# Designs tried in a protein design run: peptides against a protein of PDB entry 3ESW. Part 18

Target 1, 322 residues: chain A of PDB entry 3ESW
Amino acid sequence: NNIDFDSIAKMLLIKYKDFILSKFKKAAPVENIRFQNLVHTNQFAQGVLGQSQHLCTVYDNPSWHSIVLETLDLDLIYKNVDKEFAKDGHAEGENIYTDYLVKELLRYFKQDFFKWCNKPDCNHCGQNTSENMTPLGSQGPNGEESKFNCGTVEIYKCNRCGNITRFPRYNDPIKLLETRKGRCGEWCNLFTLILKSFGLDVRYVWNREDHVWCEYFSNFLNRWVHVDSCEQSFDQPYIYSINWNKKMSYCIAFGKDGVVDVSKRYILQNELPRDQIKEEDLKFLCQFITKRLRYSLNDDEIYQLACRDEQEQIELIRGKTQ

## One batch from the design tools (peptide; made by RFdiffusion4, then SolubleMPNN)

Design b1_p9_7_s2
Fold by OpenDDE base, seed 2:
Structure b1_p9_7_s2 (fold): chain B 322 residues (1-322), chain A 9 residues (1-9)
Amino acid sequence: as target 1 above (322 residues)
Amino acid sequence: NEDLVKKLL
């Protein structure tokens, strides 16, 4: 009996696909109960859920993508990308072009487009007056500021003229295209939208120890790549733990297709206690939200994403980019 | 070091 190895291989592949897809079927009643209990009893879980409800979907807005593309100097961006791609990219194939694009967007955003705001300039005294600004505290938004999803306004007094300057912490990324200034929150928010506007697979990474950045899925590298707009950083996940000597407990990535604990990518030393949730409950929570985000996807999309997830988990365990 | 503290949200 000639064993048809091709037939067996096809059958095994089908069974494997079916097995993978079975994990993404509608949640069992017991899983729903576990999820509800977890988010109602654990504050960290509630926070992760709340963030997922915003960060996983807000950037998938075609009207915002159009506004972004109309606002950016696309001619400059593509000129610079084409210039760098012409040097080295042709040898590596077309997929590397997107890595050059992300690197140029990092450059353009930090150097040409957006500004870091420790303290605002005085609205009366003009540019380069931030040194004269004394913080008075924070307030709720006024009626105008409230139009742009503003939760907090920092208040500053000018030591020179005595006038008050407001620094609203806008969460509307379209308003940030106008203001073009902020801290890590505003930088990451707008930069996430910018990357999404180019049709890229992007995640927003929240660190519990008060920093935020992006991840971009590189088709060239076939993995999630660290991207920090504040640092003009591409594929440098070590900068926080090593260069900054930052102590961290949790890094959670939020994307349209999933929520992932990426702490192992970024927490290389100086790990803080992970005491906010049980590890098994965090894993369950991220998987449950991810499963929910994929409910509308077809079997092929689910399978492809599940394969990507497994490769990422292997990477995170090995601590080596393959 | 002051710049790291300023990176906070």
Scores: peptide ipSAE 0.060, ipTM 0.771, DockQ to the pose 0.011
Fold by OpenDDE base, seed 3:
Structure b1_p9_7_s2 (fold): chain B 322 residues (1-322), chain A 9 residues (1-9)
Amino acid sequence: as target 1 above (322 residues)
Amino acid sequence: NEDLVKKLL
């Protein structure tokens, strides 16, 4: 009896696909109850849910993408991408081109476009006067600042002229295209939108220990790639734990198609206690939110994303044997 | 740097 191994393999692949798709069916009543209880009883879970409701969808705005592309020097960007791509001897049409684009966007954003703002310049004394600025504290937004999703305004007094300068912490990324300054929050917010505006698959990574960055899905590398606009960093997930010697507990990635605990990618040493939520509950929470984000997707999209998720989980378990 | 702590979110 010649065992038709090909027929068996095909049948197993079909059954496997069906099994994977079955995991993304509508949540059972018991899962909904577990989810509701978790977000109502655990503050960290509530925070993750709240962030997911904003960060997973806010950047999927075609009108914002158009405004971004109209604001950036696309001619300069593509000229530099093409130059570096050609210099490394790559052929046109290689998937690696997108990695060069992201690297140039990191360069352009940090060097040509956006500024780090530890302290603002004095509105009266002009440019390069931040050294003369003394912080007085924070206030609520005024009527103009409130139009741009501003929650907090930092107040500074000039030691030279005595005038007050306001530094609004705008959450509207379109306003950040005008102001072109901020700290890690403003940097990551606008840079996430920029990457999305090029049609890239991007996640916003929140670190509990007050840093934020991006991940980009590289089709060339076939994985999620660390991207930090503040550092002009591409594929250097070790910079926080190793280079900065930063202690961290949680890194959570927020994208249109899912929420993922990516802590294992970034927390390589000096781990802080993970005491904010049970590990099983965090895993459940991320999976549950991810499942909800995929409810409108077709079976093929769900299957492809599930395969990607499985590959990422394998990567996170194996660790980079660098 | 300590300046990283001042995120928006």
Scores: peptide ipSAE 0.051, ipTM 0.778, DockQ to the pose 0.012
Fold by OpenDDE base, seed 4:
Structure b1_p9_7_s2 (fold): chain B 322 residues (1-322), chain A 9 residues (1-9)
Amino acid sequence: as target 1 above (322 residues)
Amino acid sequence: NEDLVKKLL
């Protein structure tokens, strides 16, 4: 009996694909009940759901991509990418070139395009007057600020002229192309959109301890890569735990194709209690949201993403980010 | 050294 090993391998591959695909089928009634109960009873779960409803899809806006690409100095960016790419003597390949592009976008964004705003400059006294600004607190947006998805406005008084300066915390990334200033929220928001505008696979990473950054899927490295626009950082997931000695409990990545607990990538020491949700419930939540985000995808797309997810989970277990 | 406190949302 010549065992047709090729036929067996094909059959096993089909069965494996079917098994993987079965996990992404429409949620059973029991899973829907579990999900509804979880988001209704657990505030952290509700927060993750709320963030997923925005962050997973908001950046997939072709109109925004066009506006971004029209606003950036693409000639400067590509000139710098080409220059650095040529220095390293790489053969032309789209995969590695994209890593150079992301590194230049980090440089360009931090050095040339966007500004960190501890305190705003005084609207009356002009540039470099932030030292004269005293915080008075925060308030809700006015009618104009509300047009740009503003959640809060920080209020500052100038010690020199006595005038009030408003620092709206805009969530509209198109408005951020105009204002060109902010903190980690504005930086990450606009930079996520910038990366998406180049057609890249990008996730928004939310850290519970008031920081946010990106992940980019490098086709060259074949993994998710840490990207922090505030730090001009590429592939340095350790900077928070080690360099900053930051204590953290949760890091959740939000992308078009899923929601993933990436805490193991970033929390290397000084872990805070993970007491906001049961680990099993968080895993269930992320998987459930991920299934929903993939409902319109075909079986091949679902399978490819599931393979990527499996590799990431293996990476996160092995601690092989370096 | 931008104080960690300044890096908050």
Scores: peptide ipSAE 0.065, ipTM 0.778, DockQ to the pose 0.011
Fold by OpenDDE base, seed 1:
Structure b1_p9_7_s2 (fold): chain B 322 residues (1-322), chain A 9 residues (1-9)
Amino acid sequence: as target 1 above (322 residues)
Amino acid sequence: NEDLVKKLL
């Protein structure tokens, strides 16, 4: 009996694909009950769910993408990308162009476009007056500020002229294109939208210990790449644990196609207790939300994403960016 | 300073 090895290989590939696809079918009643109980009883799980309902979908807005592209100096950006790509990019292949684009967007955003705001400038005294500003506390938004998804307004008094300056913490990224200032939240919010507007695969990374950044999926490197707009950082996941000596417990990535615990990429030392949820329940939660986000995708899309997820899990276990 | 790196609400 000639063993048809080709037929066996094809059958094994089909069975493997079917097995992978079975994990992304509609949740069983028991999984729905487990999910509902988890988010009802665990505050951390409820927080992750709440963040996913916003962060996984809000940036997939074609109208916002158009406004972003109309606002940025695209001629300057592409001129700089083309200049850097021309040095060595042709030797490494065309996919490296997107890495140069992300690096230029980091430069452009930090150097030319957006401003860090510890304290606002005085509205009366003008530019470079933040040193004269004393914090008075925070309050709710007024009627105008409320139009731009503002939950909190920081209040400052000028020591020179005595006038009050308001620093509204806007969550509307289109308003941030106008204000062009903020802290890590405003930076990451708008920069995530900017990367999405170029058609890139992007995740928003939430760290429990009061920082946020992005990840971009590089087709050249064939992996998720750390991107921090505040730091103008590309592929430096170690900066928090090593350079800052930051203590951290959780890093959760939120994207249109899934929610992933990426703590192993960033927490290299000084790990804080992971006591907010059981590890098995966190894994279940992220998988369950990811499954829901993929319900409208076809079998080939689901399979390709599942293969990408598996490669990321292998990377995270090995601790080596390949 | 936690106040300097505060997230959006």
Scores: peptide ipSAE 0.043, ipTM 0.764, DockQ to the pose 0.011

Design b1_p9_7_s3
Fold by OpenDDE base, seed 1:
Structure b1_p9_7_s3 (fold): chain B 322 residues (1-322), chain A 9 residues (1-9)
Amino acid sequence: as target 1 above (322 residues)
Amino acid sequence: NKELVLKLL
């Protein structure tokens, strides 16, 4: 009996694909009950769900992508990318171009486009007057500020002229293209939209200990890459735990195709207690939300994403960026 | 200290 090894290999590949696809089929009634009970009884789970409902979908807006691309200096950006790419001699292939693009977008955003705002400048005294500003507290938005998804307005008094300056904390990233200032929230929000506007695979990473950043999927490196617009940082996941000596408990990545616990990539030392949810329940929650986000995808898309997820899980376990 | 200013929205 000539064992048709090719037929056996094909059959094994089909069975493996079917097994992977079976994990992404519609949730069983018992899984729906478990999910509903978890988000009803666990505040951290409710928070992750609430964030996923916004962060996984809000950046997939073609109208916003057009406005971003019309606002950025694309000629400057591509000139700089082409200049840096030409130094590589194409030895590593064309896929490295997107890594150069993301590095230039980090440079452009921090140096040419957006401003860090500890305190606003005085609206009356003009530029470079933030040192004269005293915080008076926070209040709700006025009728104009409320149009741009503003929940909080910081109030400042100028010590020189006595005038009040409002610093609205806008969540509308299109308004941030106009204001061009903020803290880590505004930086990460707009920068996530910018990367998405170039057609890149991007995740928003939430850290429980009051920081946020991005991940970009590099086709050249074939993995998720740490990207922090505030730091102009590319592929430096260690900066928080090692360079900042930051204590952290949870890092959760939110993308259009899934929600992933990426804590192992960033929490290298000084781990805080992970006491907000059971590890098994967090794993279930992220998988359940990811499954829902993929319900409209075809079997080939689901399979490719599942293979990517498996590679990421292996990376996160090994603690080695390949 | 950057940590104090990183108040999330």
Scores: peptide ipSAE 0.015, ipTM 0.554, DockQ to the pose 0.011
Fold by OpenDDE base, seed 2:
Structure b1_p9_7_s3 (fold): chain B 322 residues (1-322), chain A 9 residues (1-9)
Amino acid sequence: as target 1 above (322 residues)
Amino acid sequence: NKELVLKLL
């Protein structure tokens, strides 16, 4: 009896696919109860859910993508990408071009487009007057600021002219295309939208210890790549733990196709207590939200994403980029 | 050190 190894291999692949797909079937009643209890009883879980409801979907807006692409100097961007891509040659294939694009977008965004705002300039005295600004505290948005999803406005008084300058913390990324200034929140928010506007697979990474950045899925590297617009950083996940000596407890990535605890990628030393939720409950929460985000996907899409998830989990356990 | 504190949300 010639064992048809090809037939056996095909059958095993089918069974494996079916097994993987079975994990993404509609949640059992017990899982729904566990989820509801978790988000009602655990504040951290409620926060992760609340963030997922916004961050996983807000950037998937075609009208915003058009506005972004119309606002950016695409001629400059592509000229620079083409120039850098031509130096290394086409030997690494078309997939590497996207890595050059992301690197140029990091350069362009930090150097040419967006500004860091520790303190605003005085609206009356003009540019380079931030040194004269004294913080008075924070207020709610006025009627104009409220149009642009503003939760908080920082208030500053000019020591020179005595005038008040408002620094609204806008969450509308389209307004940020106009204002072109902010801190890590505004930087990451707009930069996430920019990357999405180029059709890239992007996640927003929230760190509990008041920082935020992106991850981009590199088809060339076949993994999630750290991307920090504030730092003009590409594939440097160590910068927080090592270079900044930052203490951190949680890093959660939010994307259209899932929510993932990526803490192991970024927390290399100086780990703070992970006491906000049980590890098993956090794992369950992220998996449950991820499963919900994938409910409209077909079996092939679910399978491909599940394969990507397993590779990422292996990477995160090994602590080595393959 | 000052820049790190200013990166906070």
Scores: peptide ipSAE 0.023, ipTM 0.682, DockQ to the pose 0.011
Fold by OpenDDE base, seed 3:
Structure b1_p9_7_s3 (fold): chain B 322 residues (1-322), chain A 9 residues (1-9)
Amino acid sequence: as target 1 above (322 residues)
Amino acid sequence: NKELVLKLL
């Protein structure tokens, strides 16, 4: 009896696909109850849910993508990408081109486009006057600032002229295209939108210990790649734990197709206590939100994303991000 | 010491 191994393999692949798809069916009543209880009883879980409701979808705005692409110097960007791509001896059509694009966007954003703002310049004294600025505290937005999703305005007094300068902390990334300054929040917010505007698969990474960055899915590397606009960093997940010696507890990635605990990618040493939620509850929470984000996807999309998730989980377990 | 004032969105 010649065992038709090909027929058996095909049948097993079908059954495996069906099994994977079965995990993404509508949540059972017991899972919904568990989810509701978790987000009502655990503040960290509530925070993750709240962030997911914004960060997973806000950047999927075609009108914003158009405004971004109209604002950036695309000719300069692509000229530089093409130059570096050709210099490294790559042929046209290689999937690695997108990695060069992201690297140039990091360069362009940090060097040519956006500014770090510890303190604003004095509105009266002009440019390069931030050294003369003394913080007075924070206030609510005025009527104009409130139009651009501003929750807080930092207030500074000029030691030279005595005038007050306002530094609104805008959350509207379109307003950030105009202001072109901020801290890690403004940098990551606008840069996430920029990457999305190029049609890239991007996640926003929130670190509990007051940092934020991106991940980009490289088709060339076939994995999620660390991207930090503040540092002009590509594929350097170690910079926080090793180079900065930063202590961290949680890193959570938020994308259109899922929410993932990526702490194992970034927390390589000096780990802080993970005491905000039980590990099993965090895993459940991320999986549950991810399942909800995929409810409108077809079976093939669900299956492809599930395969990607499994690959990422294997990567995170193996510690082979280096 | 970049005081990362995270603006939590």
Scores: peptide ipSAE 0.017, ipTM 0.589, DockQ to the pose 0.012
Fold by OpenDDE base, seed 4:
Order: structure tokens, then C-alpha cells, then sequence
Structure b1_p9_7_s3 (fold): chain B 322 residues (1-322), chain A 9 residues (1-9)
């Protein structure tokens, strides 16, 4: 009996694919009830859901991508990418080019394009006057600021001229292309959109301890890569736990294809209590949201993403054992 | 370090 190993392998692959696909079928009534109860009873779960409803889809806007690409100095960016790519002896068409592009976008964004804003400059005294600014607190947006998805406005008084300067915390990334300043929220928001505008697979990473960054899926490295626009950092997930000695409890990644607990990548030491939700419930929540985001995808797309998810989970398990 | 406190959202 010649065992047709190729036929057996094909049959096993089909059965494995079917098994994987079965996990992404429409949620059973019991899973829907569990989900509804979880988001109704757990504030952290509700927060993750609320963030997913925005962050997973907001950056998939072709109109915004066009505006971004029209606003950036693409000639400078590609000139610098090509220069560094050629120095390292790479040929055109290699998957590594996108890593060079992301590194240049990090450079360009931090050095040439966007500004960190501890305090705003005085609107009356002009540039380099932030040292003269005293915080008075925060307030709600005015009618103009409200047009740009502004959640809060920080209010500052100039010690030199006495005038009030408003620093709106805009969540509209198109408005950030104009203002070109902010803190980690504005930086990550606009930089996520920038990376998406180049057609890249990007996730927004929310840390519960008041920081945010990106992940980019490198086709060259075949994994999610840490990207922090504030730090001009590429593939340095350790910077928070080790370099900053930051204490952290949760890091959640939000992308078009899913929501993932990436805490294991970034929380290397000084772990804070993970007491906001049961680990099983967080895992369920992320999987449930991920299933919903994939409902319109075909079986091949679902399978490819599931394979990527499995590799990431293996990576995240191994990273704690080093 | 003043920079660490200012990196908060």
C-alpha cells in the first residue's frame, strides 16, 4: 500500500484550515451573551471595546491617505530612503526597503515635521516663548476646536504679556498635519495615519500607564515591529521597561484586522498588577473583537491572518523566557 | 527626569 503522503498532507492541511476557520465563524449566542455581560460589567473591557471601535478602522480612510501624501515631503523622504538603502548594498524590490522607509519616516517626522509640545508658545509673543507659559488647567473645546475632534483644551497664561494661549488636544489627525505639534497622543495618532498612508500594516498600541506607540508589520522580519515616533525608535520594545524603568500593566494593540494584548512584548520588568480584568476575559474580549473585524474577510484572508496571529503568540511566549 | 513625566498623554 503506497501511502500517498502528498494526499495525506493535503487532507491534513484542509482539515487544519477548516479547524482554524471554525474559530472565526460567527459568535455563538453564548459568546455574544458573555461579550455583552463583560463590556457591561467591566470598565476596562468597555474601554478596550470603545478604543477598538475607533482605532481599528479610523485610519483606513483613502481621503486622509491622499491628504497625508500631499502634505509630506515625499521627494526628501524617498531620497533619504534610497540613499541609505543603496549604502547597505540592497537591491530594489527587497522587502527590507519598507523597514528603511519606516526608519526614514521616524527621522523625518521627529526631526523635520512634528514638534513635541510640553507647553505651547505664546500666541502673542511668538516662537520659543513656551518657557513663559503657566498652566491654568483644562476646559472643553470651543465651537471651532470642536470641529477637529477635540476632547480637551489645555489653557496657559503667558507670564510676559498676560495673554491666554489655548492648546487644543486634537484627535483629528488631519488637523495635526496643520498644527504639527503635540504629545505622545498626537504623535502616535498622526504617525499611525502616516504609516497607513504608505499602505503598511500598522497597529496603534495603547499602554494603560499613559503612553502610546505603533507597531508595523515588517514583511522582511516577518513580525510586528515596535515603532515609537516620539523616540524615533524602531524595534526597541525594551525602551519603556528598561531604559525608562517604566511600570506598566497593559499594552493593547489595535489594528484593522484585530485587537491583541501585546503586554508581553513591552513589560519586561516592573510589571504592575493586572487587576482590571481577568486574563481569560481579556483574551476572550480581544478574540471576540478580532472575530468581528474579520467577518467580511474570505476564508483565505482569515487563514493567513490566523497563521500570523499564531506566530505572534509564539513570539510573545518565547520573549518572556529570555 | 522631567522628560518622563511629560511623555504622559
Amino acid sequence: as target 1 above (322 residues)
Amino acid sequence: NKELVLKLL
Scores: peptide ipSAE 0.020, ipTM 0.618, DockQ to the pose 0.011

Design b1_p9_7_s4
Fold by OpenDDE base, seed 5:
Structure b1_p9_7_s4 (fold): chain B 322 residues (1-322), chain A 9 residues (1-9)
Amino acid sequence: as target 1 above (322 residues)
Amino acid sequence: NEELVKKLL
């Protein structure tokens, strides 16, 4: 009996595809009840849901992508990418060009485009006056600031002239193209939009311990790659745990196609207690939100994304990001 | 950046 291994392989692939697709079907009534109970009873779960409702979709705005591309010095960016790409002699194929693009966008954003703001400069005294600024506290936005998704305004007094300077914490990334300053939140917000504007597959990573960064899906490396605009960092997930000696409990990635616990990529040491939610409930929550985000996708798209998710989970288990 | 970490804490 010649075992037709090709027929068996085809049949196994079909059954495997069907099995994978079955996991992404519309949630059963019991799963909906579990989800509702979880987000109503667990504050961390509610926070993850709330973030997903914004971060998973807000950057998928074609009008914003156009505004970004019109605002950036694309000639400078592509000139620098082409220059770096030419050094490697095309030996690694066309997909590596996108990694060079992301590296240049990191350089351009940090060096040429955006500014870190610990304290604002005095509106009256001008540039390089932040040293003279004393924090007075925070308040709600005024009527103008409220137009740009501002939740908080930091208030500073100039020790030299006595004038008040407002530092609105804008969450509108289009306003950030104008202001070109902020902290990790503003940096990551605008940089996520920038990467999305180049048609890249990007996730926003939220760390519970008050940091945020991006992940980019490299077609060359065939994996999610750590990207931190504040640090001009590409593929250095260890910088927080090792270089900063940062203690962390949760890192959650938010993308258009899913929500993923990526803590294992970044929490290499100094792990804080993961006491905000049960591990099984967090896994369920991320999977449930991911299913909802994929409801409009076809079976082939769902299957490809599921294969990518499985590969990522294997990577995260093996610790082989190197 | 250690200075960044000190500012995020």
Scores: peptide ipSAE 0.016, ipTM 0.644, DockQ to the pose 0.012
Fold by OpenDDE base, seed 3:
Structure b1_p9_7_s4 (fold): chain B 322 residues (1-322), chain A 9 residues (1-9)
Amino acid sequence: as target 1 above (322 residues)
Amino acid sequence: NEELVKKLL
């Protein structure tokens, strides 16, 4: 009896696909109850949910993508990408080109486009006057600042002329294309939009210890890649724990197709207590939100994303990104 | 730099 191993393998693959798809069916009543109880009783869970409602979808705006592409020096960017790509002896059509694009966008953004703002320049004294600025505190936005999703305005007094300068903390990334300055929040916000505007798969990573960065899905590397616009960093997830010696508890990635605890990628040492939520509840929360984000996807899209998620989980367990 | 990680979002 020749066992038709090929027929058995095909049947097993079909059953496996069906099993995976079954996990993404509409949530059972018990799962909905668990979710509601979790977000109503746990503040950290509320925060993750609130962030997911914004960060998972806000960057999927075609009008914003057009404005970004019209604002950037695309000729310079692609010239530099092409130059570095050719220099390393790559042929056209290699998936690695996108990694070169992201690296150039990091360079361009930090070196040519955006500025770090510890303190603003004095509006009266002009450029390079930030050294003369004394912080007075923060206040709410005025009527003009409020148009650009501004929650807080930092107030500074010039020690030279005595005038007040406002530094509004804008959350509208289109306004950031004009202002071209900020801290890690403004940097990551606009840079996430920039990467999305090139049609890339991007996640926004929130760290509980007041840092934020991106992840990009590299088709060449076939994994999520750390991207920090503030540091001009590509594929250096260790920089926080090792280079900065930063203590961290949680890193959560927010993308259009899912919410993922990526703490294991970035917290390599100096781990702070993970006491804000039970590990089982955090895992449930991220899976539940991810399932909701995929409700409109077809079976093939769901299956491909589930396979990608499994590979990421294997990566995070194996610690093999280093 | 960690010291510059003032209030993000």
Scores: peptide ipSAE 0.050, ipTM 0.767, DockQ to the pose 0.012
Fold by OpenDDE base, seed 1:
Order: sequence, then structure tokens, then C-alpha cells
Structure b1_p9_7_s4 (fold): chain B 322 residues (1-322), chain A 9 residues (1-9)
Amino acid sequence: as target 1 above (322 residues)
Amino acid sequence: NEELVKKLL
């Protein structure tokens, strides 16, 4: 009996694909009950769900992508990308161009486009007057500020002229293209939209210990790459745990195709207690939300994403970037 | 992963 090894291989591949696809079929009634009970009884689970409902979909807006591309100096950006790409001969393949693009976008955003705002400048005294500003507290938005998804306004008094300056914490990234200032929240929000506007695969990473950043899927490196716009950082996931000596408990990545616990990529030391949810329940929650986000995808798209997810899980376990 | 299946074959 000539064992047709090719036929067996094909059959095993089909069965494996079917097995993977079976995990992404419509949730069973028992899984829906488990999910509902989890989000109603666990505050951390409710928070992750609430974030996913916004962060997984808000950046998939074609009109926003057009406004971003019309606002950025694309000629400068591509000139710089082409210049850096030309230094490293085409020997590494065309896919490396997107890594150069993301590195230039990090440079452009931090150096040419956006500003860090500890305190606002005085609206009356003009530029470089933030040193004269005293915080008075925070209040709700006015009627104008409310148009741009503003939940909080920080209030400052100028010690020189006595005038009040408002610093609205806008969550509308299109308003941030105008204001061009903020802290880690505004930086990450707008930078996530910028990367998405170039057609890149991007996730928003939330850290429970009051920081946020991005991940970009590099086709050249064939993995998720750490990207922090505040730090102009590319592929440096260790900066928080090692360089900052930051203590952290949870890092959750939110993208259009899934929600992933990426804590193992960033929490290398000084781990805080993971006591907000059971590990099995967090894994279930992320898988359930991911499954729901993929319901409209075809079998080939689901399979390709599942293969990517498996590679990432192997990477996160091994602690080695492949 | 098709590469993992190819390594198992």
C-alpha cells in the first residue's frame, strides 16, 4: 500500500484548518452566559469590554484617514523615508519600507507635529508661558468643548496676567490635529489614527498603571512591534520595566481584529499583583471579544489571523522576539 | 501554522 503522504498531509491541513475555524464559530449559549456573568460581576472585565467597544472600531474611519493624510506633510515624510531606505540596500526586501515609514512617523510626530503639555501656555501671554500657570483644578466641558468628545477640562490661572486658561482633554483625534498638544492619552490616540491612516495594522495598548502606547504589525519582522509616540520608540518593549523601573500588572492590546493580553511583552520585572480577574477568565474574555470582532470575516481571513495569534502566543511564552 | 504543520509532516 503506497501511503500517499501528500494526500495525508493535505487531509491533516484541512482538518487543522477546520479545527481552528471551529474556535471562531458563533459562541455557544454557555459561553454567552459565562461572558454576561463575567462582565456583570467583575469590574475589570467590564472595563476591558467598555474599552474594546471604542478602541477596536473608532480608528476604522475612512473620512478621518483622509483628513489625517491631508494634514500631514507627506512630501517631507516620504522624502525622509526614501532617504533612510536608500542607505540600507534592497537586500532585506521591500517589506522593510513600512518599518522605515513608522520610524519616520515617530520622528515627525514628536519633533515636527505634536507637543507635550504638562501645563498649557497662557492664552493671553502667548508661547512659552506655561511656567507662569497655576492649576486650579478640573471641571466639565462647556458647549463648544463638548462637541469634540471632551470629558474633562483642566483649569489654569496665569500668575502674570491673572487670566484663566482652559486645557480641554479632547478625545476626538480630529480636534487633536488642530490643537497639536497633550499627554500620553492624546499622543497615543492621534498617533494610532495616523498609523491607521497609512493602512497599517495597529493596536492600542492600555496599561493599568496610567500609560498607553501602540503596536504595529511589521510584515518585515513578521510580528507585533512596540511603538511609543511619546518616547519616539520603535521595538523597545523593555523601556517601561527596565529603563523606567515601572511596576505594572496588566497591558491589554485593542485592535480591529482582536483583544490580546500583551503583559508578558512589557512586564519583564517589578510585576504587580494580577488580582483584578482570574487568569482563565481574562483569557476567556479576550478570546470572546476577539471572536465577536471576527464574525464578519471569511474562513481564510479567520485562519490567517488565527495563525498570527498562535505565533504571537509562542513569542510571548518564549520571551524571544523571533 | 502551516509552517508548523509542514514541520510535523
Scores: peptide ipSAE 0.005, ipTM 0.428, DockQ to the pose 0.183
Fold by OpenDDE base, seed 4:
Structure b1_p9_7_s4 (fold): chain B 322 residues (1-322), chain A 9 residues (1-9)
Amino acid sequence: as target 1 above (322 residues)
Amino acid sequence: NEELVKKLL
């Protein structure tokens, strides 16, 4: 009997696809109960859920994408991308062009577009007066600031003129296109939207130890790439653990297609206790949220994403992040 | 000072 290896391979592939797809079927009643109990009883789980409800979908706004693209100097950006791309001898249409685009967006954003704000300038004294600013604390937003999803306003007094300057911590990324200043939160928020506005696969990475950055899915590298707008950093996941000697416990990536614990990519040394949730419960939580985010996708989309997830998990296990 | 910012992040 000539074993039709091609028929067997096709049958095995079908069975494998069916097996993968079976994991993404609607949650069983027991899984729903486990999820509800977990988010109700574990504060970290509730926090991850709350972040997923915002970060996984907020950037998928076509109106925001249009406003971003209208606000950026696209002529400058593409001129610089094309220049560096051509200099390295690449042909048009190569997947690597997107990596050049992201690198230029990092440059443009840090050098030309956005500013780091340790302290605001004095609204009365004008530019380069932040040195004269004394923090008085924080308060809730006023009626105007509240229109732009502001949770907190930092209050500063000018030592020179005595006037009060407000620094609203806006979460509306469209307002950040106007203000063009902030800290890691504002930087990452707006930069995530910028990358999304170019049609890129982007995740927002939350670190429990008060930092945030992006990941971009490079079609050229065929993996998630670390992207930090604050650092103008591309593919340098080691900068926090090694260069900063930062101690970290959790890094969670939030994207339209899933929530992933990416801690293994970034926590290379000085790991803090992972005591906020059981590892099995965190894994379950991320998988459960990911499954919900994929409920409207077809079987082919689910399968492609599951293959991508598997490759990422293999990468994270192997410690292959250079 | 970039080093101070890195310690506060």
Scores: peptide ipSAE 0.027, ipTM 0.605, DockQ to the pose 0.011

